# Designs tried in a protein design run: peptides against a protein of PDB entry 6D0Y. Part 12

Target 1, 225 residues: chain A of PDB entry 6D0Y
Amino acid sequence: ETEDHLESLICKVGEKSACSLESNLEGLAGVLEADLPNYKSKILRLLCTVARLLPEKLTIYTTLVGLLNARNYNFGGEFVEAMIRQLKESLKANNYNEAVYLVRFLSDLVNCHVIAAPSMVAMFENFVSVTQEEDVPQVRRDWYVYAFLSSLPWVGKELYEKKDAEMDRIFANTESYLKRRQKTHVPMLQVWTADKPHPQEEYLDCLWAQIQKLKKDRWQERHIL

## One batch from the design tools (peptide; made by RFdiffusion4, then SolubleMPNN)

Design b1_p9_5_s3 (from b1_p9_5, 3 letters changed)
Fold by OpenDDE base, seed 4:
Structure b1_p9_5_s3 (fold): chain B 225 residues (1-225), chain A 9 residues (1-9)
Amino acid sequence: as target 1 above (225 residues)
Amino acid sequence: SELEKKLEA
């Protein structure tokens, strides 16, 4: 197949079909596997691109990568390396929106057996460790906490099943940081009630509360975050 | 799922 054809197939996977999504993904994985000898680099680049640009298809492409990794032993690792490079570049460029999505994508790759749970825990440990650095702006520290917490809907269950003690430590450190960080409450964001005025909850505090609830629910999603 | 099982194999 031509590179253009591969691009089309990869970009269009998940579209409505008479066949199941699973069968389509397996079929595409087979096609891509067959073309790896000739187009491995291109396929890697394409997958990195769609992973970055099509967040609505996150689970589709993580699954696809998982299938390819199962077929080609080294493919998953090479893909992850590329994604990590992209993450680093995004962070250097202060592209926080792209970076956070990449973290979520990597998180879901744990469920697809592309990334080992301990490796993801280590990444999150590194993220939360940034909160302990005083020379880093709070906005940067806040982002790492946000990236960690906002990724847990995708991987929290697996990480607690495999590394509960380590995760609890990360949570404790996160909670400690959230309590001591500077919070901005603007008067216009206050909710006024007949009884008492209350400031609108800060976004990280709100996210923390949501994740705590998710954890309490044993990571069974009841509400989309 | 069956797909997950295949990924685990």
Scores: peptide ipSAE 0.020, ipTM 0.675, DockQ to the pose 0.039
Fold by OpenDDE base, seed 1:
Structure b1_p9_5_s3 (fold): chain B 225 residues (1-225), chain A 9 residues (1-9)
Amino acid sequence: as target 1 above (225 residues)
Amino acid sequence: SELEKKLEA
């Protein structure tokens, strides 16, 4: 396979086809596996690029990486390392939208057996620990909490199945922070229902409530709707 | 997803 051909295959996977998505992913995994000896670096860069630029295909590419990892290659680890580097670069560049997406991507890689649950827990511990640091702007603290909470729909079930005690500690620390953080509240901002108006809930408090409900519902995502 | 379940099996 040529580099250009590999790029085309990787970019187009998951698009409308006569074959099933599963078949296409397995086929592509086979092609990439065969070409890793010669094009490992190129394939790595391509996968990182599409993972970053095509958020609509998140599960497609996490699955693809998972399939490659299942074929007994160390490629998964190298890919994760590259993604972590990209996450750090995004944070340095203040590209928080990309950064949060990368965290979600990494979260879903746990479900694909590319990242171990303890490693993801450690990452979230690091995120929430920022809330305990001095001389850190609240906006940064809020972002790390947001990144953590907003990723749980993708990985919360798995993490609680394997690391429930550690997750409970993270939740306790998160709750503590949310209670003590400064809130920009506008009493006038309210949601009006047919029965009674109520104050607009702060975005992190709202997200926290949603995640608590999700946790209560055994991480069944359909209940968020 | 269904595909993720297969990877977990």
Scores: peptide ipSAE 0.021, ipTM 0.704, DockQ to the pose 0.040
Fold by OpenDDE base, seed 3:
Structure b1_p9_5_s3 (fold): chain B 225 residues (1-225), chain A 9 residues (1-9)
Amino acid sequence: as target 1 above (225 residues)
Amino acid sequence: SELEKKLEA
């Protein structure tokens, strides 16, 4: 395969096809595996690029990386290293939307057997530990909590199955921080539903409530395919 | 997800 052809195949996976998405992913994984001896660096770069720039295809590309990692056990580690470098660059450039998406991407790689659960727990421990630091702006502390909480829909189930005690500790620390942080004044506004009014909440408090409900529902979420 | 199931197979 030529480099141009590889780029086309990687970018277009998941588009309309006569075959199933799963079949297309397996086929593409086979093509990429065969080309790794000659185009490993190019393939890594392409996958990192589409992972970053095509958020609508998150689960497609995490699955593809998982398939490649299963075929070549060294590939997953090298890809994760590239993604971590990109995460650091995004944070350095204050691209927080990209950064949080990359954390979600890495989170889903746990489900694809590319990243070990303990490693992801350690990352989240590091994130939440920022809330305990002095002389750090609250906006920065809030972002790390947001990055953690907003990634749990993709990985919370796996992490609680493997590291429940450690996750409970992280949750306790998060809850403690949310209770003591400064909150913007919110007037008594309510969104009225058919059954009961729902008061307006601060965004992190609202997210926390949603995650608590997800946890109570044993991390079952229908819109995650 | 269906994709995860395929990966695990």
Scores: peptide ipSAE 0.020, ipTM 0.695, DockQ to the pose 0.045
Fold by OpenDDE base, seed 2:
Structure b1_p9_5_s3 (fold): chain B 225 residues (1-225), chain A 9 residues (1-9)
Amino acid sequence: as target 1 above (225 residues)
Amino acid sequence: SELEKKLEA
């Protein structure tokens, strides 16, 4: 009964309530903390599950994990390990959408003080290093670059504040790769054939441009990417 | 997020 109750609480957090989200998260963190001695494994699994399956609640669950980690149970580390395992499984299963989301989730955990900035930088270094591997298909290289770039809205500010030199290196490597990779442009059906339609930018190039702008704007999101 | 800021504090 308690396990089912925990599942319900975790799944429903962030839904309409008479209390603030912050209050609800603190309350839930307290409940979960109290139950960790008995249900740690279950709670870990539940949080991994909702983290994976409820992308709309990314910040809710990263915050929740952050709160739990702050309560000195070292829960965050174990959770991250589980998430990394899940990431590996997703990649193995060719579930790239889930994988990229997991990377974003992990990225936001940096902001919640669950993952250290240097660790995230190292992860991104590893990702971008794939672009230098000759035996890896471009589609795979592209994915790692995409995973890196698409996660920066969540963590770019923190990483540049703490590891600017390393991040610059990663950016340089990324830029180099983007310049030399094969680009395929899929023209979108334009309702109006203008004489000079705006050339459609390749998705990674587009993302790169967006991230460059975000970086220029000091990682302040002015527009939804 | 505001929540993240609260955690940093």
Scores: peptide ipSAE 0.022, ipTM 0.708, DockQ to the pose 0.040

Design b1_p9_5_s4 (from b1_p9_5, 3 letters changed)
Fold by OpenDDE base, seed 4:
Structure b1_p9_5_s4 (fold): chain B 225 residues (1-225), chain A 9 residues (1-9)
Amino acid sequence: as target 1 above (225 residues)
Amino acid sequence: SELLEKLES
């Protein structure tokens, strides 16, 4: 197949079809596998691009990468390396929105058996360790906490199943940071209840509460974050 | 998912 055709197939996967999504993904994985000898670099680049630019298809492309990794042993690793490079570039450019999504994408790759759970835990340990660096602006430290917490809906269950002790340590460090960090109370809206008015929670505190609830629910999603 | 379970094999 031509590069243009591969691009079309990759970009359109997950769209409405008479066949199941699973069958379409397996079919596409087969096509891509067959073309790896000729178009490996292009396929890697395409997958990185759609992974980055089509966040609505996160699980589709993580699954696809997982399937390809199962078919081609080294493909997943090469893909992850490319994604990590992109993450580093995004961070250097202060593109926090792209970076956080990339972390979520990588997180879901754990579920697809592309990234080992211990590796993801190590990444999150590195993220949270930034909170201990005083020479780093708080906005940067806050982002790493946000990136960690906001990724847990995708990978928290797996990480706690495999590395519960390490995760608890990360949580403890996160909680400690959240308690001691400076909170900018720009005039926040108040939530009025019948009994008492309450200030609206700061975004990280709110996220923390949501993740704590998710953890309590054994990572069974009840509400989309 | 069933598909993810296949990846465990």
Scores: peptide ipSAE 0.017, ipTM 0.649, DockQ to the pose 0.039
Fold by OpenDDE base, seed 1:
Formats: sequence, C-alpha cells, structure tokens
Structure b1_p9_5_s4 (fold): chain B 225 residues (1-225), chain A 9 residues (1-9)
Amino acid sequence: as target 1 above (225 residues)
Amino acid sequence: SELLEKLES
C-alpha cells in the first residue's frame, strides 16, 4: 500500500459502502497490520489526525485501534502515547473543546481494551486532584471536573466493574469540590413545565445530577434521555 | 455498536 492509499482508506472508513462496517473495519485492520512494518509512523500520524478531526467517527476509529490491538500488535500503546501528547498540547493551547473530546476518545479506548481500566482511573484521579491544588483558577478546576464527568457515559460502567473503590473515592472528592466551589450569583432562571417551574441548575451541578442518575441506573445510557 | 460489543466481551 502507498501512503496516499492508506490515507484514503483511513479517512473514508465508515462511509457508505456495499459492505458492512464490520467487514470494512476488519479489512482495513488487516491492511494496516500488514503495512505497519513499513509505514508505522505514517499510519500513526494518520490515525491521530482522523481521531482528532472527525469526532463523528469516534467509535469507528476507537474500534479500529481496538481491532489492531486484538491482532496482538503493540501499535495501540504508541497510538495512546501520541494521543496523550496531543491532549497535553491542546491543554497548553487552551483548546478545551478538543481536549475534552480527546478525553472522551481515550475513555472509549478502554472499552476496546486498548487502555487498561486502572490507567484511566489514574488519569481521572489526576484530573480531580487539580481541584485540590492551590493557585489554580476555578475555571481550570471546573474544566477538569467537566472532562471527567462528561466522559463517564463512555467508560463509567467498565471502571466501576473493575475499580469501584477507587471510583467511589473520585466521586467523593468531586462531590466535595462541587459543594465548596464558587458559583456566579445571577437571578435564577426557571424552566416552566405544564405543572410547575423548575430552577435552572448550574452546568456542573446539572451534569453531576445526570451522572449520579446514570450511575444509579447501572450506566444504562438511554436513561439520560 | 455491535462490533464494539464484541471487543468489550
């Protein structure tokens, strides 16, 4: 395979085809596996690029990396390292939208057995630990909590199955922070339903409530609706 | 996805 051909294959996977998505992913995984000895660096860069720039194909590319890992190649580790570097760069550049997406992407890689559950727990511990640091603006503390909570729909089930005690500790620390953090004092916005008005919650409090409900529902995502 | 479920199992 040529580099240009590989780029085309990687970018177009998951698009309309006469074959099933599963077949296309398996086929592409086979092609990439065969070409890794010659084009590892190029393939690595391509996968990182599409993972970052095509959020609509998140599960396609996490699955693809998972398939490569299942073929007993160590490429998954190198890919994760590259993604972590990209996450760090996004944070340095204050590109928080990209950063949160990357955290979500990494979260789904746990489901694909590319990232071990303990490693993801450690990442979230690091995120929540920022809330305990001095001389850190609250806006940054809030972002790390947001990144953690907003990623749990993708990985919460797996993490609680394997690291429930550690996750409970993270949740306790998160709850403690949410109770003590400063909130902007503005007139309460209320949403009126047919029966009675409902106060508009602060965005992190709202997200926390949603995640608590999701946890209570044993991480069944459809209950968020 | 179905394929993701296969990877998870």
Scores: peptide ipSAE 0.015, ipTM 0.668, DockQ to the pose 0.042
Fold by OpenDDE base, seed 2:
Structure b1_p9_5_s4 (fold): chain B 225 residues (1-225), chain A 9 residues (1-9)
Amino acid sequence: as target 1 above (225 residues)
Amino acid sequence: SELLEKLES
């Protein structure tokens, strides 16, 4: 396959097709595997690009990377390294939206056996440890907590299955931080003013509550968070 | 997806 064709294939995977998504992914994985000897760098770059720019295809590309990694090319490691570099760049550029998405993407790679659970736990430990740094602005600390919590729908089950004690520690630290952090509530406009409207909850507190419920539900999503 | 679940197993 030519580089241009590879780009097309990678970008278009998951779109309408006569074949199943699974079939298409397997097929594409095969094509990419065959072309890695010639176009590994390009393929890596392409996958990193689509991973970060096409969030609607998160599971498609994590699965694809998983499939490639499963083909024993050790492609996943190189891809993860590239994604980590991108994450660092995003953080450096204060692109927190991209950064948090990348964390979620990496989280889902755990499910695809591209990233080991302990490695992800370590990452989250590092994130939450920022909350203990007094020289870091709260907005930054909040982001790391947000990045952690918002990624758990993708990886919480796996991490608790393999690293429950460590995860409990992270949760305890997170809870402690959430209790002591400064909270600001931004009132939302309501169409109707009630005498006792629903209390508005701070976004991290809300997310925390959602994650706690998800954890209680054994990480089985019953609703969209 | 089923494929993802397959990978997870």
Scores: peptide ipSAE 0.016, ipTM 0.670, DockQ to the pose 0.041
Fold by OpenDDE base, seed 3:
Structure b1_p9_5_s4 (fold): chain B 225 residues (1-225), chain A 9 residues (1-9)
Amino acid sequence: as target 1 above (225 residues)
Amino acid sequence: SELLEKLES
């Protein structure tokens, strides 16, 4: 395959086709595997780019990387290293929306057996540990908590299955922080439902409640991911 | 998704 053709195949995977998405991904994985000896660097760059710039295809590209990793190549590790570098660059540039998306992407790579569960737990431990640091603005502490909590829909089930004790510690620390942090004044506004009124909550408190419910439901969601 | 389930199996 030529480099131009590889770019086209990678960018267009998941689009309208006569074949199933699964078949297309398996076929593409085979093509990429065969071309790694000659075009590893190019393929790596392309996958990092589409992973970052096409958030609507998150699960497509995490699955593709997972398929490549399953073919017993060290490509998965190099890809993760590149994504971690991009995460650090995003944080340095204060691109927090991109940064949180990258954390979600990495989280889903755990499900694809590209990243080990203990490694992801360690990352989240590092995130939540920021809440215990002095001389750090609350807005930054809040972001790390947000990045952690908002990624759990993608990886919470796997992490609790493998590292439940460590996850409970992280949750306890998170809860403690949420209780003691400064909150903006929220007037008594309520969203009325057919069942009962629901008071307006601060965004992190609301997210925390949603994650607690998800955890209680054993990380099962009704919508298809 | 079905793809993820296959990969996890």
Scores: peptide ipSAE 0.015, ipTM 0.659, DockQ to the pose 0.042

Design b1_p9_6_s1 (from b1_p9_6, 4 letters changed)
Fold by OpenDDE base, seed 2:
Structure b1_p9_6_s1 (fold): chain B 225 residues (1-225), chain A 9 residues (1-9)
Amino acid sequence: as target 1 above (225 residues)
Amino acid sequence: SFSELLSQL
């Protein structure tokens, strides 16, 4: 197949079809596997691109990568390496929205058996460890906590099933940080009423509360966070 | 290794 055809197939997967999504993904995985000997670099690049540019298809592409990885090709590892590199580049470029999405993407790759749970736990340990750094802006500390917490809807269940003790430690450290950090933006967003001001909860505190509730609900989502 | 990559974040 031509590069253009591969691009079209990858970009269009998950769109309306007479076949099931699962069937389409399996079919595409087969096509891509067959083309890896000739187009591995291109396929890697395409998958990295659509992963970044099509966040609405996160689970589609993580599943696709999972299927490719299951076919005993060294593609999954190379893809993860590329995504980690992209994450680093996004952080360097101060593209924090892309960066947090990439962390979510990597998180969902755990569910697809591309990334091992211990590796993801190690990543989150590293993220939360930034809160202990003394000579860094709080915004940096906050971002890593946000990246961690914001990714748990995709991977929290799996990580607690396999690494509950380690996750509890990360949670304890996160909670400790959230209690001691400065909350500068809360007053700016408060809605004042004559009798009872409505305090707006700080965004990380809000997220923390949501994640705690999700954890309490055994990671069963009732609504999109 | 993947762990090494993660440590660089």
Scores: peptide ipSAE 0.038, ipTM 0.777, DockQ to the pose 0.017
Fold by OpenDDE base, seed 4:
Structure b1_p9_6_s1 (fold): chain B 225 residues (1-225), chain A 9 residues (1-9)
Amino acid sequence: as target 1 above (225 residues)
Amino acid sequence: SFSELLSQL
């Protein structure tokens, strides 16, 4: 019964309320903190679940985890460990959509002071290093590049503020890979004009262009990606 | 450390 109540509270956070979102999150953090001695495992599992199943509330739940980590110093570490285990399981199961949500979630945890910027840079270095693997399917290389690039809207600003030189190196390696990879063109994605047909831009090239623009704009979001 | 955990991915 108490576990069901916690689930309800966690799932409903961010919904319309008479109070501010910040107040609601602080309140919920207080409730969860009080229940950690008895329900830590359940709370960890619930937060991991909403992280992967409710991507539209990503920033709400990362903030909640950040608040909990501030109250209980060990909570953040245990949560990140659980998330990494889940990420590994998702990859093993070829659930790449879930995996990318988890990477984005981990990325935003940097802003919430749960994960240190250098640690996230190291993760992305590892991701981009996959592009250097030999005799592997290109889809593997492409996914890790996608996971990296698609997470930058959440953490790129912080990482460049803290680790600009390292990030530039990762970007250079990414660009090099994108130039040399094989591209697939699908005729059905061509835009036909009265005068001439134009092929649709390849999805990673498109994402790269968007991220480069975001970087140029000093990570100030102008368009929802 | 977090870095060590993340490096395992």
Scores: peptide ipSAE 0.043, ipTM 0.784, DockQ to the pose 0.018
Fold by OpenDDE base, seed 1:
Order: sequence, then C-alpha cells, then structure tokens
Structure b1_p9_6_s1 (fold): chain B 225 residues (1-225), chain A 9 residues (1-9)
Amino acid sequence: as target 1 above (225 residues)
Amino acid sequence: SFSELLSQL
C-alpha cells in the first residue's frame, strides 16, 4: 500500500506538474522523511533504482537526496553506502554504463552536500590508481579513466576549489597514462577532403581535451560535452 | 532552480 505509493511518488517527481519542481521536491522530501522510520530500506532501494535507471533525472534525485540528508543527517551516509554497494555490483555484472551513471550520481552528491569533497577525491585517486595496475587488460584502465573524466563536469569545480593540489596530481597521473597507453591506428580513420584532412581523435584523448578546455574555462559549461 | 535548492542545503 504505502510502498507502492512511495514508488509512484519517487518515479514521477520532476514530471509535468501544476506546481514548481522545487515545491514538488520539498513536498516529496517531507513525505519520505515521515516514512523513513518504517520504510527506510524500501526508500533507499527505490532511490538507488531510479538513480541507475533514470539518468535523465539525475539532478532531480541528487537534489532530493540532498534535501533528505539535510532533514535526516544519517540518511545521506546510508544512501551513499547503498550506492557504493550498487556500483560494486554493477561492475561485477559488467554493467559499465550503469556504473558510469552511478559515479556521476555520486559526483553530483558532492554539490548537494551529501558527500564531502575529500571523499570524492579519494574515490578518483582510487580510480586513477588502476592505471598503475600490472597484468590487467587496458580496457580496465581505460574505463576507470573514462569514469573519472566523464564525471568531472558535475564535480570538477567543487573539487578544485577545495582540493586543487590533489586534483592536479590526479590530472598529472591521468595525462601520463594517456600518453603511454596503447592506441588504435587513429590515422587510418582520417576524415578528409582534398583540402582539409582531419584525423579521427581517439575517444579518451578527445574527452581529455574537452575536460582540459572545461578546466581552462573555470568549469563553466558552455555546451553539453 | 536546482542551484537555488542547492544553496539551501
């Protein structure tokens, strides 16, 4: 009864309404707060589910979690623990797209004051440290670099404001890896006309260039990457 | 806006 109702409310938040999104989020936060004593586990599971299945609503649900954390200071920690567990499960199941969405979700939770900046830096340090692993497939190393870089649009500004020295070290390690990693024969994929040859850029090199530009622009996004 | 909501946290 109540569980089905909660599911409906959580899934439908951010959809077209006569009320503002802000009002709907505050209202839902109040409802969920009241039900936490009886349905905490269910609410945690539902929020984890929508986080991974509805990436288009990422900022809606991170904001909701932030609001809940502000009302119940223990909820944020429990939710993050659940999300980390889900991330580990996704990786074990080879659900890499889901895993990337979860990392982005966690990244945006820093902006919502649910995750501390140092904790996110530590996570990214762990990701980039995979590049130093020996006797592992390069695809593993590449994925963790991708997960790190592709999450920076959501959290790079905050992390550089609070942990600039640590972030610079992570960037240096990333750059070093990108220079030494094996690449496909990109020159064979040149797109050119008679007058304008343009080599196809490798996907991680392309992403790196975009992130460097974003960093140079002080993390102010002018377009969707 | 989300920014406004975040500022309240």
Scores: peptide ipSAE 0.013, ipTM 0.664, DockQ to the pose 0.044
Fold by OpenDDE base, seed 5:
Structure b1_p9_6_s1 (fold): chain B 225 residues (1-225), chain A 9 residues (1-9)
Amino acid sequence: as target 1 above (225 residues)
Amino acid sequence: SFSELLSQL
């Protein structure tokens, strides 16, 4: 069936071929565009599925969505809506690993011109605003800060180029929270080498330091975070 | 708008 064929094409994009990845993506975008009138819902579902299940192909699928959005202006919006719904469902189900990945995926969609930079800034403002909530578990506050910081490698450059003042405010709020939050010692995660006991830095403090360095380096990645 | 949808997260 045509549906099975579409699934195969979408799942296999980025695999070794005689053509370049860029050529394959353009070709696939053309095929999908032609089939949108008849199979839009199926294509949307397939793209949402592979986005969740194939994290190693994140940039491939964000690029594909970007290409489709350029061809069909409404498609990107519908896809983002579906992804946001999925993010909400993941959070409700306490699937925080999937949720943070979805935030990263959405972040990279900014680079693909599917999501506007101001919209992503607004999302991150909302995330960091959770740190101001009273009478909630710190783990909730920590997760939203983590989701924000861990997504910046994919979108920090673009956001600072377009919304530097707003981003600085978010950073200031984040720093303030990190200074006042309770630190949890997690002995189980500490690899004690007998020869040099090194205190393990708290995970959010460590991530913050990494992001500060990345920012200082003008968002040019020199090392894998 | 996308911003409105994102603000509801």
Scores: peptide ipSAE 0.042, ipTM 0.784, DockQ to the pose 0.018

Design b1_p9_6_s2 (from b1_p9_6, 4 letters changed)
Fold by OpenDDE base, seed 1:
Formats: structure tokens, C-alpha cells, sequence
Structure b1_p9_6_s2 (fold): chain B 225 residues (1-225), chain A 9 residues (1-9)
């Protein structure tokens, strides 16, 4: 395979085909595995690029990486390392939307058996620990809580199945932070009608309520959050 | 999704 051909295959996977998606993913995983000895760096870079730039194909590429990891465990590790590096770079560059997406991508890699549940728990522990940092802007604390909570629809089930006690501690710390954080904008968001005044719920409180409901429903999603 | 199926393995 040529580099250009590999790029085309990776970019087009999951598009309309006469074959099933599963068949196409298995086929592509086989092609990529065979080409790793010659094109490992290129394949790694391509996968990182499409993972970052094509959010609509998140589950396609996490699945592909999962299949490839099953064939070549070392490459799976290198991919995760590259994605973590990209996450750090995004944070340094203040690309917070990209960073949140990368956390979600990494979360789904747990389901694909690329990242171990304990490792993801440790990452979330690190995120929530930012709430305990002193002399930092609240926006920093809020972002890490948001990144954690907004990723749970993709990994909460798996983490609670394997690390329930640790997850409960993270939840307790999150709840404690949400209760004590400043919410100066909430009064401004109150909606009043003549007959029905309704305060708009703060975005993190709203997300927290949604995640608590999802947890109560045993992580079975009934709607898009 | 196939990813969900993979998670069940």
C-alpha cells in the first residue's frame, strides 16, 4: 500500500458501501496491520488526524483502533500515547472544544478495550483534583468537571462495573465542588412569565442532574444528552 | 453500534 492509498482508506471508512461497516473495519485493520512495519509513523499520524478532525466518525475510528490494538498491542499503546500528547497540546493552546472531544474519544477507547478502566479512572481523578487547586480561575476548575461529566455517557457504565468505589469518590468530590462553586450568572438567566417564573439552571448543575439520571438508569441512554 | 458490540466482548 502507498501512503496516499492508506490515507484514502482511513478517511473513507464508514462511508456508504456495498459491504457492512464491520467487514470494512476488519478489512482495513488487516491492511493497516500488514503495513505497520513500513508505515507505522504515517498510519499513527493519519489515525490521530482523523480522530481529531472527524468527530462524526468517532465510534468508527475508536472501533478501528480497537480492532488494530487486538492485532498489535504495541501500536495501540503508541496511539493512546499520541492522543494523550495531542490532548496536552490542545490544552496548552487553549483549544478546549478539541480537548473535550479528545477526552470523549479516549473514553470510548475504554469500551474498545484499548484503554484500561483503571487508567481512565485515574485520568478523571486527576481532572476532578483540579477543583482542589488554589489560586486558579474557577473557569479552569469548571472545565475539568465539564470534561469529566460530559464524557461519562461514553464510559460511565464500564467504569462503574469495574471501579464503582473509586467512581463514587469522584462523584462525591464533584458534587461537593458543584455545591460550593460560585454561580454569579444564575440570577441573570432567570426566565419570568406573568404566571410562571422559572430560574434557568446553571449549565454544570444541569449536566450533573442529567448524569445523575443516567447513572440511576444504569447508564442506559434514552435520549441524546 | 459496532463499538458497543465490541464493548460486550
Amino acid sequence: as target 1 above (225 residues)
Amino acid sequence: SFAEKLSQL
Scores: peptide ipSAE 0.023, ipTM 0.659, DockQ to the pose 0.040
Fold by OpenDDE base, seed 4:
Structure b1_p9_6_s2 (fold): chain B 225 residues (1-225), chain A 9 residues (1-9)
Amino acid sequence: as target 1 above (225 residues)
Amino acid sequence: SFAEKLSQL
């Protein structure tokens, strides 16, 4: 019964309430902290599950984890470890959609002071280093670049504030790769104008352009990606 | 460290 109650509380956080979201999250963090001695494993599993399955509540759950981490640093560490294991499993299973979301979730944990900025930079350095692998499918290289770029809306500001030189290096390597990679145009993606038909921009090039603009705007979002 | 664990991905 208690476990079911915890599940309900965790799943329903962020729903409409008379109290502020912040107050609700603090309250829930307090409840979860109090129950850690008895239900740590269950709470850990629940948080991992909702983090994975409810992408619409990403910032809610990263904040919750941040609050819990502040109360119990060891638990925060265990949570991150679990998420990293899940990421590895997703990659191994070729579940790239889940994997990219997990990278994004981890990225936002930097803002919540759960993951240190240098650690995230190191992860992204490793991702972009995949572009240097030889005799591998381009789709592998492309995915890691995509995972990196698509996560920057959540963490780019923090990383550039803390590790600007390292980030610039990663960007330079990314740009270099994007220039040299093979691009494919599909006839179905042609845009027709009155004057001239042309292919739609390739998805990574488009994403790169969006991220460059975001960077130029000092990571102040004007458009939801 | 977390950094080391993350770097192993």
Scores: peptide ipSAE 0.027, ipTM 0.714, DockQ to the pose 0.018; fails the geometry check
Fold by OpenDDE base, seed 2:
Structure b1_p9_6_s2 (fold): chain B 225 residues (1-225), chain A 9 residues (1-9)
Amino acid sequence: as target 1 above (225 residues)
Amino acid sequence: SFAEKLSQL
């Protein structure tokens, strides 16, 4: 009964309430903290599940985890470890959509003080380093670049505030790769835009342009990416 | 460290 109740509470957080979201999250964090001694594994699994299956509530759950981490640092660490394991499993299973979302989720955990900025930078360094791998499919290189770039709206500000030099290096490496990679999607897009003065860009080039603009705007979101 | 764990991806 208690486990079912926890599931309900976790799944329903952020829904319409008479209280503020912040109040509800604090309340839920308190409840979960109190139940950790008895239901840590269950709570951990539930949070991992909702984190991966309810993308519409990303910021809700990252915030919740942030609150829990503040209360119980060990739990926060265990959660991150579980998410990393899940990311690895997603990659292993070729579930790249889940994987990229998990990277984004982890990215937002930096803002929630669950993951340290240097750790995220290191992750992104590793991702972009894949572009330097020899004898690997371009799709692999492209995915890691995509995972990096597509996560920056959630964490770019924080990373540049704390690790600007390292981020600039990652950006330079990314740019270099994007310039030298084969743009196989451009011809396909051009078929539909042949008569347009501005042909559609390849998806990574487009994303890169968006991120560069976001960076130029000091990571202030002015448009939906 | 978290950094090491994250770097193992």
Scores: peptide ipSAE 0.027, ipTM 0.717, DockQ to the pose 0.018; fails the geometry check
Fold by OpenDDE base, seed 5:
Structure b1_p9_6_s2 (fold): chain B 225 residues (1-225), chain A 9 residues (1-9)
Amino acid sequence: as target 1 above (225 residues)
Amino acid sequence: SFAEKLSQL
């Protein structure tokens, strides 16, 4: 297939068709696998691009990568490496919104059997270890905790099933940090309704409470939060 | 879902 055709196929996957999404993904994975000998670099770049630019299709592309990884393990590894490089670049560029999204994407790749659970645990251990850094801005510590906690809805179940002891340690360290960190009042985020001013909970404390509830519910989303 | 909401942050 031509490069333009590959781009079209990758970008349009998940759109309305006569076939099921699963069938389309399997078919696309087969096409991409067959074209890897000639277009590996292009396919890799395209997948990285759509992973970054189309967050609404996160699960589609993680599934696609999972299918490709099952067919070609080396390519799956190269993709993960590329995404990790992109994460590092985003952090260096202070693009924290992209960075946190990439962490979520990587988290869902665990469910797709592209990233091993122990590797993701190690990444989160590294993130939470930033809270132990001295003489660094709290905003740095807070971001890594946020990146960890905000990714757990995608991968918490799998990680606790396989690495419960390690996850409990990470949680304990996180809780300890949240207790000792300085709380910043952000007035701009507070919708003051004149009638009932109640203090808005700090964003990380709020997220922590939500994740604790999710954990208590065995990572089953029972209620629309 | 909570996950969907977080994906927008």
Scores: peptide ipSAE 0.009, ipTM 0.538, DockQ to the pose 0.028; fails the geometry check

